# Peptides against a protein of PDB entry 5ZKO: the designs that were tried, part 82

Target 1, 44 residues: chain A of PDB entry 5ZKO
Amino acid sequence: SASNPRKFSEKIALQKQRQAEETAAFEEVMMDIGSTRLQAQKLR

## One batch from the design tools (peptide; made by RFdiffusion4, then SolubleMPNN)

Design b2_p26_3_s4
Fold by OpenDDE base, seed 5:
Parts: structure tokens; sequence; C-alpha cells
Structure b2_p26_3_s4 (fold): chain B 44 residues (1-44), chain C 44 residues (1-44), chain A 26 residues (1-26)
């Protein structure tokens, strides 16, 4: 069956979206760590 | 509250794992596309 | 970084909209 190129393009687009969401969650965690470190320095 | 470095390291490790899983899923999709293209060439 | 993320999301949404429009015209 001719694999509809549309189905593959949709799968790739969905995977790229998931990777972008995971990257964003990682950046948020890193920003929270950075903010907490900066706050800990100010309390000293 | 002293952000337990253990909690941040755990969050980073979990996010790295999720990024690796999403990368593996992307590679699987790309391999399926490649296999389908190769099969389509063999049928011509 | 956040600006580039918003731009990528807008570009993805625009591509999805263009793909839906291209499907409707075919």
Amino acid sequence: as target 1 above (44 residues)
Amino acid sequence: as target 1 above (44 residues)
Amino acid sequence: ARKKRRERRKLAEQKELKQMEAKEKA
C-alpha cells in the first residue's frame, strides 16, 4: 500500500512538537534551578 | 527552602530520559519511512 | 530563548494551517 506521504509528514510533525515541548520543560527546570541558586546567594 | 540538589539532579535526569525517549521515537518513525521507501523501490 | 520558542510555535501552527488549507483545496 502506497504509504501516504501525508501520514509520515504528520508523524514527523507530531514528534518535532513533542521534542520542542520536552526541550521547553527542560529549560524551565534549568531556569528554576538558576533562580533558586540566585535566591540562595541573596540570603547569604 | 534549601532546594535539595538531589531533587534538581533527579528532575534533570528525568527530563534527559524523556528527551532520549522522544529522540528514539523520532528515529523509529524515520526508519519506518526509510523502509517503506526502500520497499516501494523494490516493487518498481 | 522564549521568543524563539514562541516563533517556532507560531511557525508550526502556520504550517499546520497551510497544510489544512492545502488538504481542503485538493
Scores: peptide ipSAE 0.204, ipTM 0.635, DockQ to the pose 0.027
Fold by OpenDDE base, seed 2:
Structure b2_p26_3_s4 (fold): chain B 44 residues (1-44), chain C 44 residues (1-44), chain A 26 residues (1-26)
Amino acid sequence: as target 1 above (44 residues)
Amino acid sequence: as target 1 above (44 residues)
Amino acid sequence: ARKKRRERRKLAEQKELKQMEAKEKA
């Protein structure tokens, strides 16, 4: 099916957004781990 | 919360899995667009 | 391990694409 270029651009945009959200969620997890490690070091 | 290192490693693993899934979905969209463009060129 | 997982995914994606192309031709 001649997939409409408009729908493709929208699909790409949505996919890029999801990738960015997943990256942000990963960074959040890493920051939480980092903060917990710093707290554990401070308590020692 | 002293988030258990096991839970952190699991959380990181799950997040890496999600990022990999999103990357695959992006590659799929790009392949679909590429295939459609090649078909459109073949029909011209 | 990561390379083999990526290859399996690419193979699955290629199969899915071929199925979509086959459905489009039908």
Scores: peptide ipSAE 0.208, ipTM 0.648, DockQ to the pose 0.042; fails the geometry check
Fold by OpenDDE base, seed 3:
Structure b2_p26_3_s4 (fold): chain B 44 residues (1-44), chain C 44 residues (1-44), chain A 26 residues (1-26)
Amino acid sequence: as target 1 above (44 residues)
Amino acid sequence: as target 1 above (44 residues)
Amino acid sequence: ARKKRRERRKLAEQKELKQMEAKEKA
């Protein structure tokens, strides 16, 4: 199948979006950990 | 709820695994693009 | 190259986990 350059650029763009979403999900997990730790410290 | 550090570590490990999988998928897409480009050049 | 990248990632993750454990004890 003639790899339409537009199809390749679209595949790359989709993959970059997924990587960004995974990064955001990681940052959210880290923020949740940070907030939970801060709460645990306030209860001591 | 006492945030079990094991639960956080597990969440982070899972997230890092997903990021790794997304990176591997990106590398596969780039390899496919490269192979298709090389094939197109051989047909010229 | 791919093996070295995976090993570096595992090491970075272990360091991140240790830093988190150290902050919780503080």
Scores: peptide ipSAE 0.216, ipTM 0.633, DockQ to the pose 0.043
Fold by OpenDDE base, seed 1:
Structure b2_p26_3_s4 (fold): chain B 44 residues (1-44), chain C 44 residues (1-44), chain A 26 residues (1-26)
Amino acid sequence: as target 1 above (44 residues)
Amino acid sequence: as target 1 above (44 residues)
Amino acid sequence: ARKKRRERRKLAEQKELKQMEAKEKA
């Protein structure tokens, strides 16, 4: 049973955590793209 | 092999979609909190 | 801004780990 956070404050806190994780995942994707581009530039 | 740019653009697009979904989920949580507060005010 | 967000993520992850450990011990 996904215990629905009974408190609205807890729902907000969990959602803010999820948004922070998604933004970190986005930064990781951008870092990987940046590293690949940098490697491709060094081979030219 | 020019196939790398399409894969990077796809990764960025998927991550932007996920961020939009998380934002929509946050707005839904805030709407539910707002509706509950409005109902509690009507009962006073 | 980025440092404060990383610190909040680490604190959240540590809390989740502690909650999982507490459930395993119960």
Scores: peptide ipSAE 0.216, ipTM 0.629, DockQ to the pose 0.076

Design b2_p26_4_s2 (from b2_p26_4, 18 letters changed)
Fold by OpenDDE base, seed 5:
Structure b2_p26_4_s2 (fold): chain B 44 residues (1-44), chain C 44 residues (1-44), chain A 26 residues (1-26)
Amino acid sequence: as target 1 above (44 residues)
Amino acid sequence: as target 1 above (44 residues)
Amino acid sequence: SKKEEELKKELEKYAKEMARLAKERA
């Protein structure tokens, strides 16, 4: 049925969005850790 | 203890690897879907 | 150390965020 391609496209789009969000969240934490390290070095 | 920063780095590295593997798996599925679509179009 | 504590807190934030995203995906 022709409706299945649309459903697949939607699932793919949602998966891509989730992946982007996971990447962004990870990068944010990495930046925070990096900032913390820099601050700790300045306190030495 | 000086060993903790190393453990954190290892956890981060492992998470990055996992994310890359998940990305690769997703891209493989997308390629398979794309190939199937192309084949279906050629058969029309 | 203070640094280790802050790093631990950030890792905990990450774990919570990843858990949230995993639940959203399910």
Scores: peptide ipSAE 0.095, ipTM 0.572, DockQ to the pose 0.034
Fold by OpenDDE base, seed 4:
Structure b2_p26_4_s2 (fold): chain B 44 residues (1-44), chain C 44 residues (1-44), chain A 26 residues (1-26)
Amino acid sequence: as target 1 above (44 residues)
Amino acid sequence: as target 1 above (44 residues)
Amino acid sequence: SKKEEELKKELEKYAKEMARLAKERA
């Protein structure tokens, strides 16, 4: 079965998209924690 | 609104799970590419 | 990513600290 280079490019592109989504989700969590820290500091 | 530490722990746990899934998917893609390269080399 | 892992460890430390504080207030 001829390894369709097109299929590999699609898999790589999909993986890059997933990585970007994961990074965005991570950044959101970090922002939430950062905001919470800032709020906690303001309360002290 | 009291920042519920439980919510943060849940977010972190979810993010760890996503990272593990992404890593597994990446490894699978790499194996597919590696296998294809090996097959192409055998045909040469 | 090594950087991501480090950040996650820091977040875990923070979460543990916040959990401790929550227990002390409760």
Scores: peptide ipSAE 0.111, ipTM 0.572, DockQ to the pose 0.020
Fold by OpenDDE base, seed 1:
Structure b2_p26_4_s2 (fold): chain B 44 residues (1-44), chain C 44 residues (1-44), chain A 26 residues (1-26)
Amino acid sequence: as target 1 above (44 residues)
Amino acid sequence: as target 1 above (44 residues)
Amino acid sequence: SKKEEELKKELEKYAKEMARLAKERA
């Protein structure tokens, strides 16, 4: 059956949302690590 | 044992690389879909 | 070092979050 272009669009939108969430989570952790590193350098 | 700050830096770099690769793969898929859509529109 | 331990904890948090997100995609 004609895979409804709407279904593909919804699937793509869901994948984009997931990727954005993954990126945000990664960036949060990297910011925390960066802050910790900066603090460590100040204490050395 | 003192987990060498270098080892942590390497782990972070590896994770960044993986994320970049995942992003690139996603973008490739999206470009392919976009090109297919454009071709389909030209044939309509 | 105490700071190394903190960095390890943050990396562990990242790994757990990525694993959660991977399960949501599956």
Scores: peptide ipSAE 0.092, ipTM 0.568, DockQ to the pose 0.044; fails the geometry check
Fold by OpenDDE base, seed 2:
Structure b2_p26_4_s2 (fold): chain B 44 residues (1-44), chain C 44 residues (1-44), chain A 26 residues (1-26)
Amino acid sequence: as target 1 above (44 residues)
Amino acid sequence: as target 1 above (44 residues)
Amino acid sequence: SKKEEELKKELEKYAKEMARLAKERA
């Protein structure tokens, strides 16, 4: 069916939200690993 | 606290899953837009 | 992103090494 342009805008907005959530989760993982590495280096 | 390496592996696995889901959702959005454009062109 | 994928691969390598070290210390 002909997708409504307004529906496309909504889909794009939802996709941007998902991308932001993925980026935030990635940053959290990187921060945890970075912190662990720093802690390990301090203990050595 | 010392982050468990196993927990890191789990976090990475979850992040990979999220990335795959995001990619699939993006492809779906692009397919819908592409299909709509193609349909509009056929009607013109 | 290609950059994000590369970083994820590096993190995976790190996680594997940390798991190896954890097993060696246990």
Scores: peptide ipSAE 0.115, ipTM 0.583, DockQ to the pose 0.020

Design b2_p26_4_s3 (from b2_p26_4, 15 letters changed)
Fold by OpenDDE base, seed 4:
Structure b2_p26_4_s3 (fold): chain B 44 residues (1-44), chain C 44 residues (1-44), chain A 26 residues (1-26)
Amino acid sequence: as target 1 above (44 residues)
Amino acid sequence: as target 1 above (44 residues)
Amino acid sequence: EEEEKEREEEEKKYAEEMERLAKERA
């Protein structure tokens, strides 16, 4: 079997990008929750 | 304004699951690369 | 179901912001 290091590097890079995107989405969710809580507090 | 902590908790749980799935996929990629390298070494 | 809950929370967040703006203008 042949190994293609470039293809492996690309596969790793793509997977790291996906992990970063999911992290960013999580941060957005947390900011949204925080903002909603802050807004609810301001309306009290 | 109202907040629904249950829905927020579900959103957080879903996002954590996605992060875990992407982590597992990354680990699989790294194992595949490791296995390929080991196979290539055995053929030398 | 989770996407529906997310949409409902976003709609609720928007409604809250609109309510705040309405109260500030009154």
Scores: peptide ipSAE 0.140, ipTM 0.602, DockQ to the pose 0.016
Fold by OpenDDE base, seed 2:
Structure b2_p26_4_s3 (fold): chain B 44 residues (1-44), chain C 44 residues (1-44), chain A 26 residues (1-26)
Amino acid sequence: as target 1 above (44 residues)
Amino acid sequence: as target 1 above (44 residues)
Amino acid sequence: EEEEKEREEEEKKYAEEMERLAKERA
């Protein structure tokens, strides 16, 4: 099938979106951990 | 039910693994595109 | 002692990742 540059750009854009979503998920995990630590500190 | 990591290090490690997997998937997509371009160049 | 070392290692990893996130956002 013809290498449509549009299809390549779509593949790249989709993969960049996944990387951004994984970064956001990582930040959420870190915030959850931080909140848990803050709660533990308040209980001490 | 999804196994929730007990330790903070386990949560971080799991998320780092996901980021690495997404990076590898991105590299694979880029190699596929690159190979297609190289093949198209050879046919010219 | 081993449990304390594991907790300290986790705390260090947490701090390192938080610093990494802070640098990426700056």
Scores: peptide ipSAE 0.151, ipTM 0.612, DockQ to the pose 0.123
Fold by OpenDDE base, seed 5:
Structure b2_p26_4_s3 (fold): chain B 44 residues (1-44), chain C 44 residues (1-44), chain A 26 residues (1-26)
Amino acid sequence: as target 1 above (44 residues)
Amino acid sequence: as target 1 above (44 residues)
Amino acid sequence: EEEEKEREEEEKKYAEEMERLAKERA
């Protein structure tokens, strides 16, 4: 059967989207840590 | 979010694990594409 | 006075890092 390039491109696009979402979630955690550190410094 | 890690270190560890799992899933997709290409070449 | 200035500089560095992360995500 002929390879369906549309299906492979879609699989790659979906996987890149998942990787971007996980990166954004990591950055959010880092921002929460940074905000907590900044608040702790202001209270000292 | 279903998990509320008490420590920021635990949040970071969980997020790194998720990123590794998404990378592994991407590698699997790329391997499937490679296998399909090899099969298509053998049929020509 | 020197310890207070060092603390203020560290606070500024964290604020700048937070701003950088916000800009990178946008």
Scores: peptide ipSAE 0.125, ipTM 0.589, DockQ to the pose 0.017
Fold by OpenDDE base, seed 1:
Structure b2_p26_4_s3 (fold): chain B 44 residues (1-44), chain C 44 residues (1-44), chain A 26 residues (1-26)
Amino acid sequence: as target 1 above (44 residues)
Amino acid sequence: as target 1 above (44 residues)
Amino acid sequence: EEEEKEREEEEKKYAEEMERLAKERA
């Protein structure tokens, strides 16, 4: 079956979206940890 | 509750694992597309 | 002493990752 370039482009686009979402989730985790550490320092 | 640094390291480790898994999945998608393109070129 | 070094290494890795994120956003 002729490799439909639309299916390939869609697969690439979906994977790029997942990578962006995981990067955003990582940044959120790091910010949460940073805030928690800052709060712990303020409580000392 | 004292922010257990081990819970932070665990959260970071889990997020790094997800990023690595998404990178591997992206590489797999790109290899699949590359193989499909190569096959399509051989059929011409 | 080993558990304190492991905590210091984890703290360094955290600081390095925060610096990386700060540089990526700049």
Scores: peptide ipSAE 0.137, ipTM 0.602, DockQ to the pose 0.031

Design b2_p26_4_s4 (from b2_p26_4, 17 letters changed)
Fold by OpenDDE base, seed 1:
Structure b2_p26_4_s4 (fold): chain B 44 residues (1-44), chain C 44 residues (1-44), chain A 26 residues (1-26)
Amino acid sequence: as target 1 above (44 residues)
Amino acid sequence: as target 1 above (44 residues)
Amino acid sequence: EEKEKEKEEEKKKYAEEKKRLAEERA
């Protein structure tokens, strides 16, 4: 059955959104690690 | 509190795994679209 | 048919806007 091209475009858009959200989550993890390292340096 | 460096390394590893899984999911979507387009071309 | 095309274009715009919002957060 010819899957609606509209469904594919939506699927691509949702996948790109998830990739961007995963990137943002990674940046948040890196900020948390960075802040912890900075605190550890200030205590030395 | 000094968060365990081991916990940070684990958090980074899990995040990298998730990014790889999202990339694989995107490739699967693109393959599905590609196969559907190829079928549509064969029916023309 | 015209209303269906308009709804399809609106759905494309919505999907594009959702992408833009996610890219702005990343």
Scores: peptide ipSAE 0.203, ipTM 0.648, DockQ to the pose 0.022
Fold by OpenDDE base, seed 2:
Structure b2_p26_4_s4 (fold): chain B 44 residues (1-44), chain C 44 residues (1-44), chain A 26 residues (1-26)
Amino acid sequence: as target 1 above (44 residues)
Amino acid sequence: as target 1 above (44 residues)
Amino acid sequence: EEKEKEKEEEKKKYAEEKKRLAEERA
């Protein structure tokens, strides 16, 4: 079956989307850490 | 609840692992594309 | 020559789609 180059482009697009979702989730975790640190500093 | 810095470290470690797995999956897709292109070139 | 142009156009479309996906995330 001719693996339609469209199927590869679609797979790459989906994989890229997943990588950005993972990056956004990482940034959210880092923001939560930053907010917690800021709150801890305000309590000092 | 004192969000244990250990819990943040663990969240970051898990997120880094996911990013590495996503990168590996992307590399696999790119290798499959490369192999398909190489086969198509050999048939020309 | 025509097949080489088609491959170059497909590469451009792929690069443009990559750019669009990067811009949609930004």
Scores: peptide ipSAE 0.196, ipTM 0.631, DockQ to the pose 0.026; fails the geometry check
Fold by OpenDDE base, seed 3:
Structure b2_p26_4_s4 (fold): chain B 44 residues (1-44), chain C 44 residues (1-44), chain A 26 residues (1-26)
Amino acid sequence: as target 1 above (44 residues)
Amino acid sequence: as target 1 above (44 residues)
Amino acid sequence: EEKEKEKEEEKKKYAEEKKRLAEERA
């Protein structure tokens, strides 16, 4: 059957959303590491 | 407190794993679209 | 007639999104 292109567009949109959420989670981890390094430098 | 560098290394490793899983899921969605198009061309 | 225009607009959006994904992969 002609796979409904709307269903593929929805799958792609959901996948792009997950990739954006994973990127945001990575940036949050990197900011946490950066803030910890800055705090450690202030305590030296 | 000196944030345990082992805990940050673990967070980075888990984040890299999630990014690889999201990339694999994206490739699977793209393969599904490609296979559906190939099937539609064979039924023409 | 309105349902046919909606289907054509949806096909255009899909083609544009496919082009954007191909350009991001290249």
Scores: peptide ipSAE 0.176, ipTM 0.602, DockQ to the pose 0.024; fails the geometry check
Fold by OpenDDE base, seed 4:
Structure b2_p26_4_s4 (fold): chain B 44 residues (1-44), chain C 44 residues (1-44), chain A 26 residues (1-26)
Amino acid sequence: as target 1 above (44 residues)
Amino acid sequence: as target 1 above (44 residues)
Amino acid sequence: EEKEKEKEEEKKKYAEEKKRLAEERA
């Protein structure tokens, strides 16, 4: 059954969105790590 | 409150796992698209 | 004393992993 090209485009769009969300979550984790390290440096 | 470095390493590990899972999901979607495209070409 | 060495090693591993993640993102 040829999956409608529309279904593929939707799957790709959803996957791109997930990748962007995972990237944002990664950035948040890295920012938290950076901030905590900076705070630890300020407490010295 | 300095989040324990252990909590950061755990967050990083979990984020890496999620990124790997999203990559695998992307590869699956791309394989499905490729297979369907190949099937459509065989029907011509 | 052993707990301080373990904390220092954990800090080194953390710094290395942070560096690696920064390099993977660049």
Scores: peptide ipSAE 0.183, ipTM 0.599, DockQ to the pose 0.040

Design b2_p26_5_s3
Fold by OpenDDE base, seed 1:
Structure b2_p26_5_s3 (fold): chain B 44 residues (1-44), chain C 44 residues (1-44), chain A 26 residues (1-26)
Amino acid sequence: as target 1 above (44 residues)
Amino acid sequence: as target 1 above (44 residues)
Amino acid sequence: EEEKKKKKEKEKREEEEKLQKIKEEV
């Protein structure tokens, strides 16, 4: 169906939010790994 | 818990896959919008 | 600071609810 320009803008907004959430989750994973490496270095 | 380096690598790999899937979904949305704009131009 | 945190959490929930409606409509 000819999705209204408004529906496309909403679809883009939703997709941009998902990308931002996935980026934040990646940064959290990288931070956890960095923290664990630092802790392992302190225990040696 | 000291999550094994293997578990960190797996967590990073899964997160990179999610980021790639979200990027592909964004490209699909942009393609749909581009196609709809082109169709609307052909109808004028 | 706690009131600011609660306001941000409420705003986040309202945004997530709007996005769920968009997700069902798209």
Scores: peptide ipSAE 0.250, ipTM 0.632, DockQ to the pose 0.029
Fold by OpenDDE base, seed 4:
Parts: sequence; C-alpha cells; structure tokens
Structure b2_p26_5_s3 (fold): chain B 44 residues (1-44), chain C 44 residues (1-44), chain A 26 residues (1-26)
Amino acid sequence: as target 1 above (44 residues)
Amino acid sequence: as target 1 above (44 residues)
Amino acid sequence: EEEKKKKKEKEKREEEEKLQKIKEEV
C-alpha cells in the first residue's frame, strides 16, 4: 500500500524523538550526579 | 545523604534499560521497513 | 534569553502534540 512509506517515516520520526528524549533524560541524570558530587566536594 | 548514591545508581540502571528498549524498538522498526522493501522488490 | 526559552518551549509542545497524534494513529 502506497501509504506505508509515510507510516514508516512517521514511525522513524517518533522513534528518533524518543531516542532524543531518552538521551536528554540520561544527560540530566548525569548532571544531577555531577552536581551532587561537586556539592559533596565543596562541603569537605 | 548516604542513600543518594544508591538512588543515582538505580536511576542510571533504569535509564540504561530504557535506552536498550528504545534501541530494540528502533531495530524492530528498521527490520519492518527492510522486510517491506524486500517484499516490494519481490513483487516487481 | 527568556523570550527565546519560551519560544523553544512552545515549539517543543507543538511538536510533542503532533507526535502524540501520530502515536495514537500508529
């Protein structure tokens, strides 16, 4: 069906968005850990 | 608070799991596209 | 800087709403 390429393109676009959101969430967790380590170092 | 390192480790583990699930979902979408392209080529 | 942040947040929300419609259709 000629509509399949658009549906696949939409699925790829959604999946790329999810991967970008997961990358951003990972970076946020790593920044929080880094900030907590820096705060713990400043309190010593 | 000494409980923070365990909570960070748990957050990292959960985030790594999500990234692995998103990678698997991307591979599935790419396999479906590849299979559809192969089927379309066989019908020509 | 605040206006640029608000514009990016609005653009992100509009893109998320479009992608949510696609997620409901797929």
Scores: peptide ipSAE 0.250, ipTM 0.633, DockQ to the pose 0.017
Fold by OpenDDE base, seed 2:
Structure b2_p26_5_s3 (fold): chain B 44 residues (1-44), chain C 44 residues (1-44), chain A 26 residues (1-26)
Amino acid sequence: as target 1 above (44 residues)
Amino acid sequence: as target 1 above (44 residues)
Amino acid sequence: EEEKKKKKEKEKREEEEKLQKIKEEV
């Protein structure tokens, strides 16, 4: 029920957690790219 | 395969899309909170 | 350091469980 201020704080907390998980997933993708680029440079 | 630059760009694009969707969902939650606060102020 | 890691992992798991309950209630 959208009427309870506690429910809004819970929605915000859940959304902030999701944003942090998405950021971590993005950083993992970027790390994989960086590692692959470094390996390709070592093979040249 | 992490070895293909085109596949990295695709992974980045998909991750950026997900981040944009999460931002939009957060903005919707904040709009609902703002609307509820405005209604509560009108009833005072 | 390993004990601190286990404590953080447990705390993370407890937080994820709380947030899953919130997700089911919202």
Scores: peptide ipSAE 0.250, ipTM 0.632, DockQ to the pose 0.090
Fold by OpenDDE base, seed 5:
Structure b2_p26_5_s3 (fold): chain B 44 residues (1-44), chain C 44 residues (1-44), chain A 26 residues (1-26)
Amino acid sequence: as target 1 above (44 residues)
Amino acid sequence: as target 1 above (44 residues)
Amino acid sequence: EEEKKKKKEKEKREEEEKLQKIKEEV
């Protein structure tokens, strides 16, 4: 059926979006850690 | 506070788990596409 | 700059709505 390739492309697009959101959430956690380290250095 | 490093390590561990789950879901989508292609070839 | 931020936020919301429709169809 000619509709199956579209459904697979949609699945791939959705999965790429989820991976990008998870990467952004990881970068946010790493930024928070970096900020906390910088604050701790300023208090020494 | 000595408890902050533990909370950051827990956040990183949780985020790594999510990234692994998203990778597994992507591999499943790619496997389904491969299976569909193989089935279409068997019907020719 | 604020108008450009509002335009990007609207575009992001429209993309999220499209992706939500895809998520319901798959």
Scores: peptide ipSAE 0.242, ipTM 0.627, DockQ to the pose 0.021

Design b2_p26_6_s1
Fold by OpenDDE base, seed 3:
Structure b2_p26_6_s1 (fold): chain B 44 residues (1-44), chain C 44 residues (1-44), chain A 26 residues (1-26)
Amino acid sequence: as target 1 above (44 residues)
Amino acid sequence: as target 1 above (44 residues)
Amino acid sequence: EEEELKEQEKLKQLEAEQAAERARRE
């Protein structure tokens, strides 16, 4: 099947979106750690 | 609940693994494009 | 890699503090 360049560009765009979503999820984990540490500091 | 540093390290490790998996999936898409282009060149 | 992770943690601590300050203003 002649892989339409449009279909490849869509695949690349979707994969880049997934990479960005995983990066955002990592940033959320780091925010949770930061918030938890800040709370623990205030309670000491 | 005292967030055990071990649980955070596990979350970070899991998220880094997911980022690596999404990178590998992108590389697979690029390989498929390269293979398709090579086949199209051989048929011309 | 570990230093960059620590810098990201520091930035997110500042962001969490700013979010807490916004919540006190409401």
Scores: peptide ipSAE 0.101, ipTM 0.633, DockQ to the pose 0.067
Fold by OpenDDE base, seed 2:
Structure b2_p26_6_s1 (fold): chain B 44 residues (1-44), chain C 44 residues (1-44), chain A 26 residues (1-26)
Amino acid sequence: as target 1 above (44 residues)
Amino acid sequence: as target 1 above (44 residues)
Amino acid sequence: EEEELKEQEKLKQLEAEQAAERARRE
């Protein structure tokens, strides 16, 4: 099926959005871990 | 809540897996676009 | 032609959303 180049551009855009969302979720997890470690160090 | 370091390691591992899956899906989209363009050029 | 314009607008919206998400990460 000759995929419409416009449909390809949409697929690329959606995939780049998903990659950005997964990167943001990873950064949030890392910040939460960092904050929890800092709190644990303050309480020791 | 003192998050168990084991739970943090699991969260990081899951997030890294998701990032890898999204990267693979992006590469697949790009390969499909490349193949379709090459086929369209062969048929012209 | 109307479907083509809607598809171009949708692509422009997706590009704007990606630019906004990148700006939140910087």
Scores: peptide ipSAE 0.176, ipTM 0.684, DockQ to the pose 0.023
Fold by OpenDDE base, seed 1:
Structure b2_p26_6_s1 (fold): chain B 44 residues (1-44), chain C 44 residues (1-44), chain A 26 residues (1-26)
Amino acid sequence: as target 1 above (44 residues)
Amino acid sequence: as target 1 above (44 residues)
Amino acid sequence: EEEELKEQEKLKQLEAEQAAERARRE
């Protein structure tokens, strides 16, 4: 049975999208932490 | 209100874990593709 | 063989598009 290469390319594309989403979520977390630290410094 | 550094450290740890899981899932997809290609070559 | 080459080229385009999307978020 021919490996349907189209299914693998779609699977890779979905995994690459997930990696980008997790990277963006990590950057958002780091930005929130940075903003919170900056706000805490301004209140001192 | 003190930025609870414990909550941020936990949030970062969870995001690092998700990034590792998505990397592992991508490697598994690439391994499956490689195995399928190797099997297709052996059937020729 | 042509379909596999097109698929690899499409994968390379997707990787380039993702790299560009990451660079736009920085």
Scores: peptide ipSAE 0.178, ipTM 0.677, DockQ to the pose 0.036
Fold by OpenDDE base, seed 4:
Structure b2_p26_6_s1 (fold): chain B 44 residues (1-44), chain C 44 residues (1-44), chain A 26 residues (1-26)
Amino acid sequence: as target 1 above (44 residues)
Amino acid sequence: as target 1 above (44 residues)
Amino acid sequence: EEEELKEQEKLKQLEAEQAAERARRE
């Protein structure tokens, strides 16, 4: 069956979206940690 | 509530694992595309 | 041909969604 190049482009697009979402989630976690550390320092 | 540093370290570890899994999935998609293109070129 | 056009539109929508998601992080 001829591998439809359009289906590959869709797969790449979806995979790049997932990578961006996981990167955003990582940045959010790092911001939460940074904010918590800053708050803990202000309370000391 | 004291943000448990161990829980943040666990969140970071889980997020890094997800990023690695998504990267591996992207590499697999790219290998499939590369293999399909090479096969299509061999048939021409 | 109609399926091909729908698939091109879907790819364009995915590209627009990715651009919007990147713009939300900047």
Scores: peptide ipSAE 0.176, ipTM 0.682, DockQ to the pose 0.028

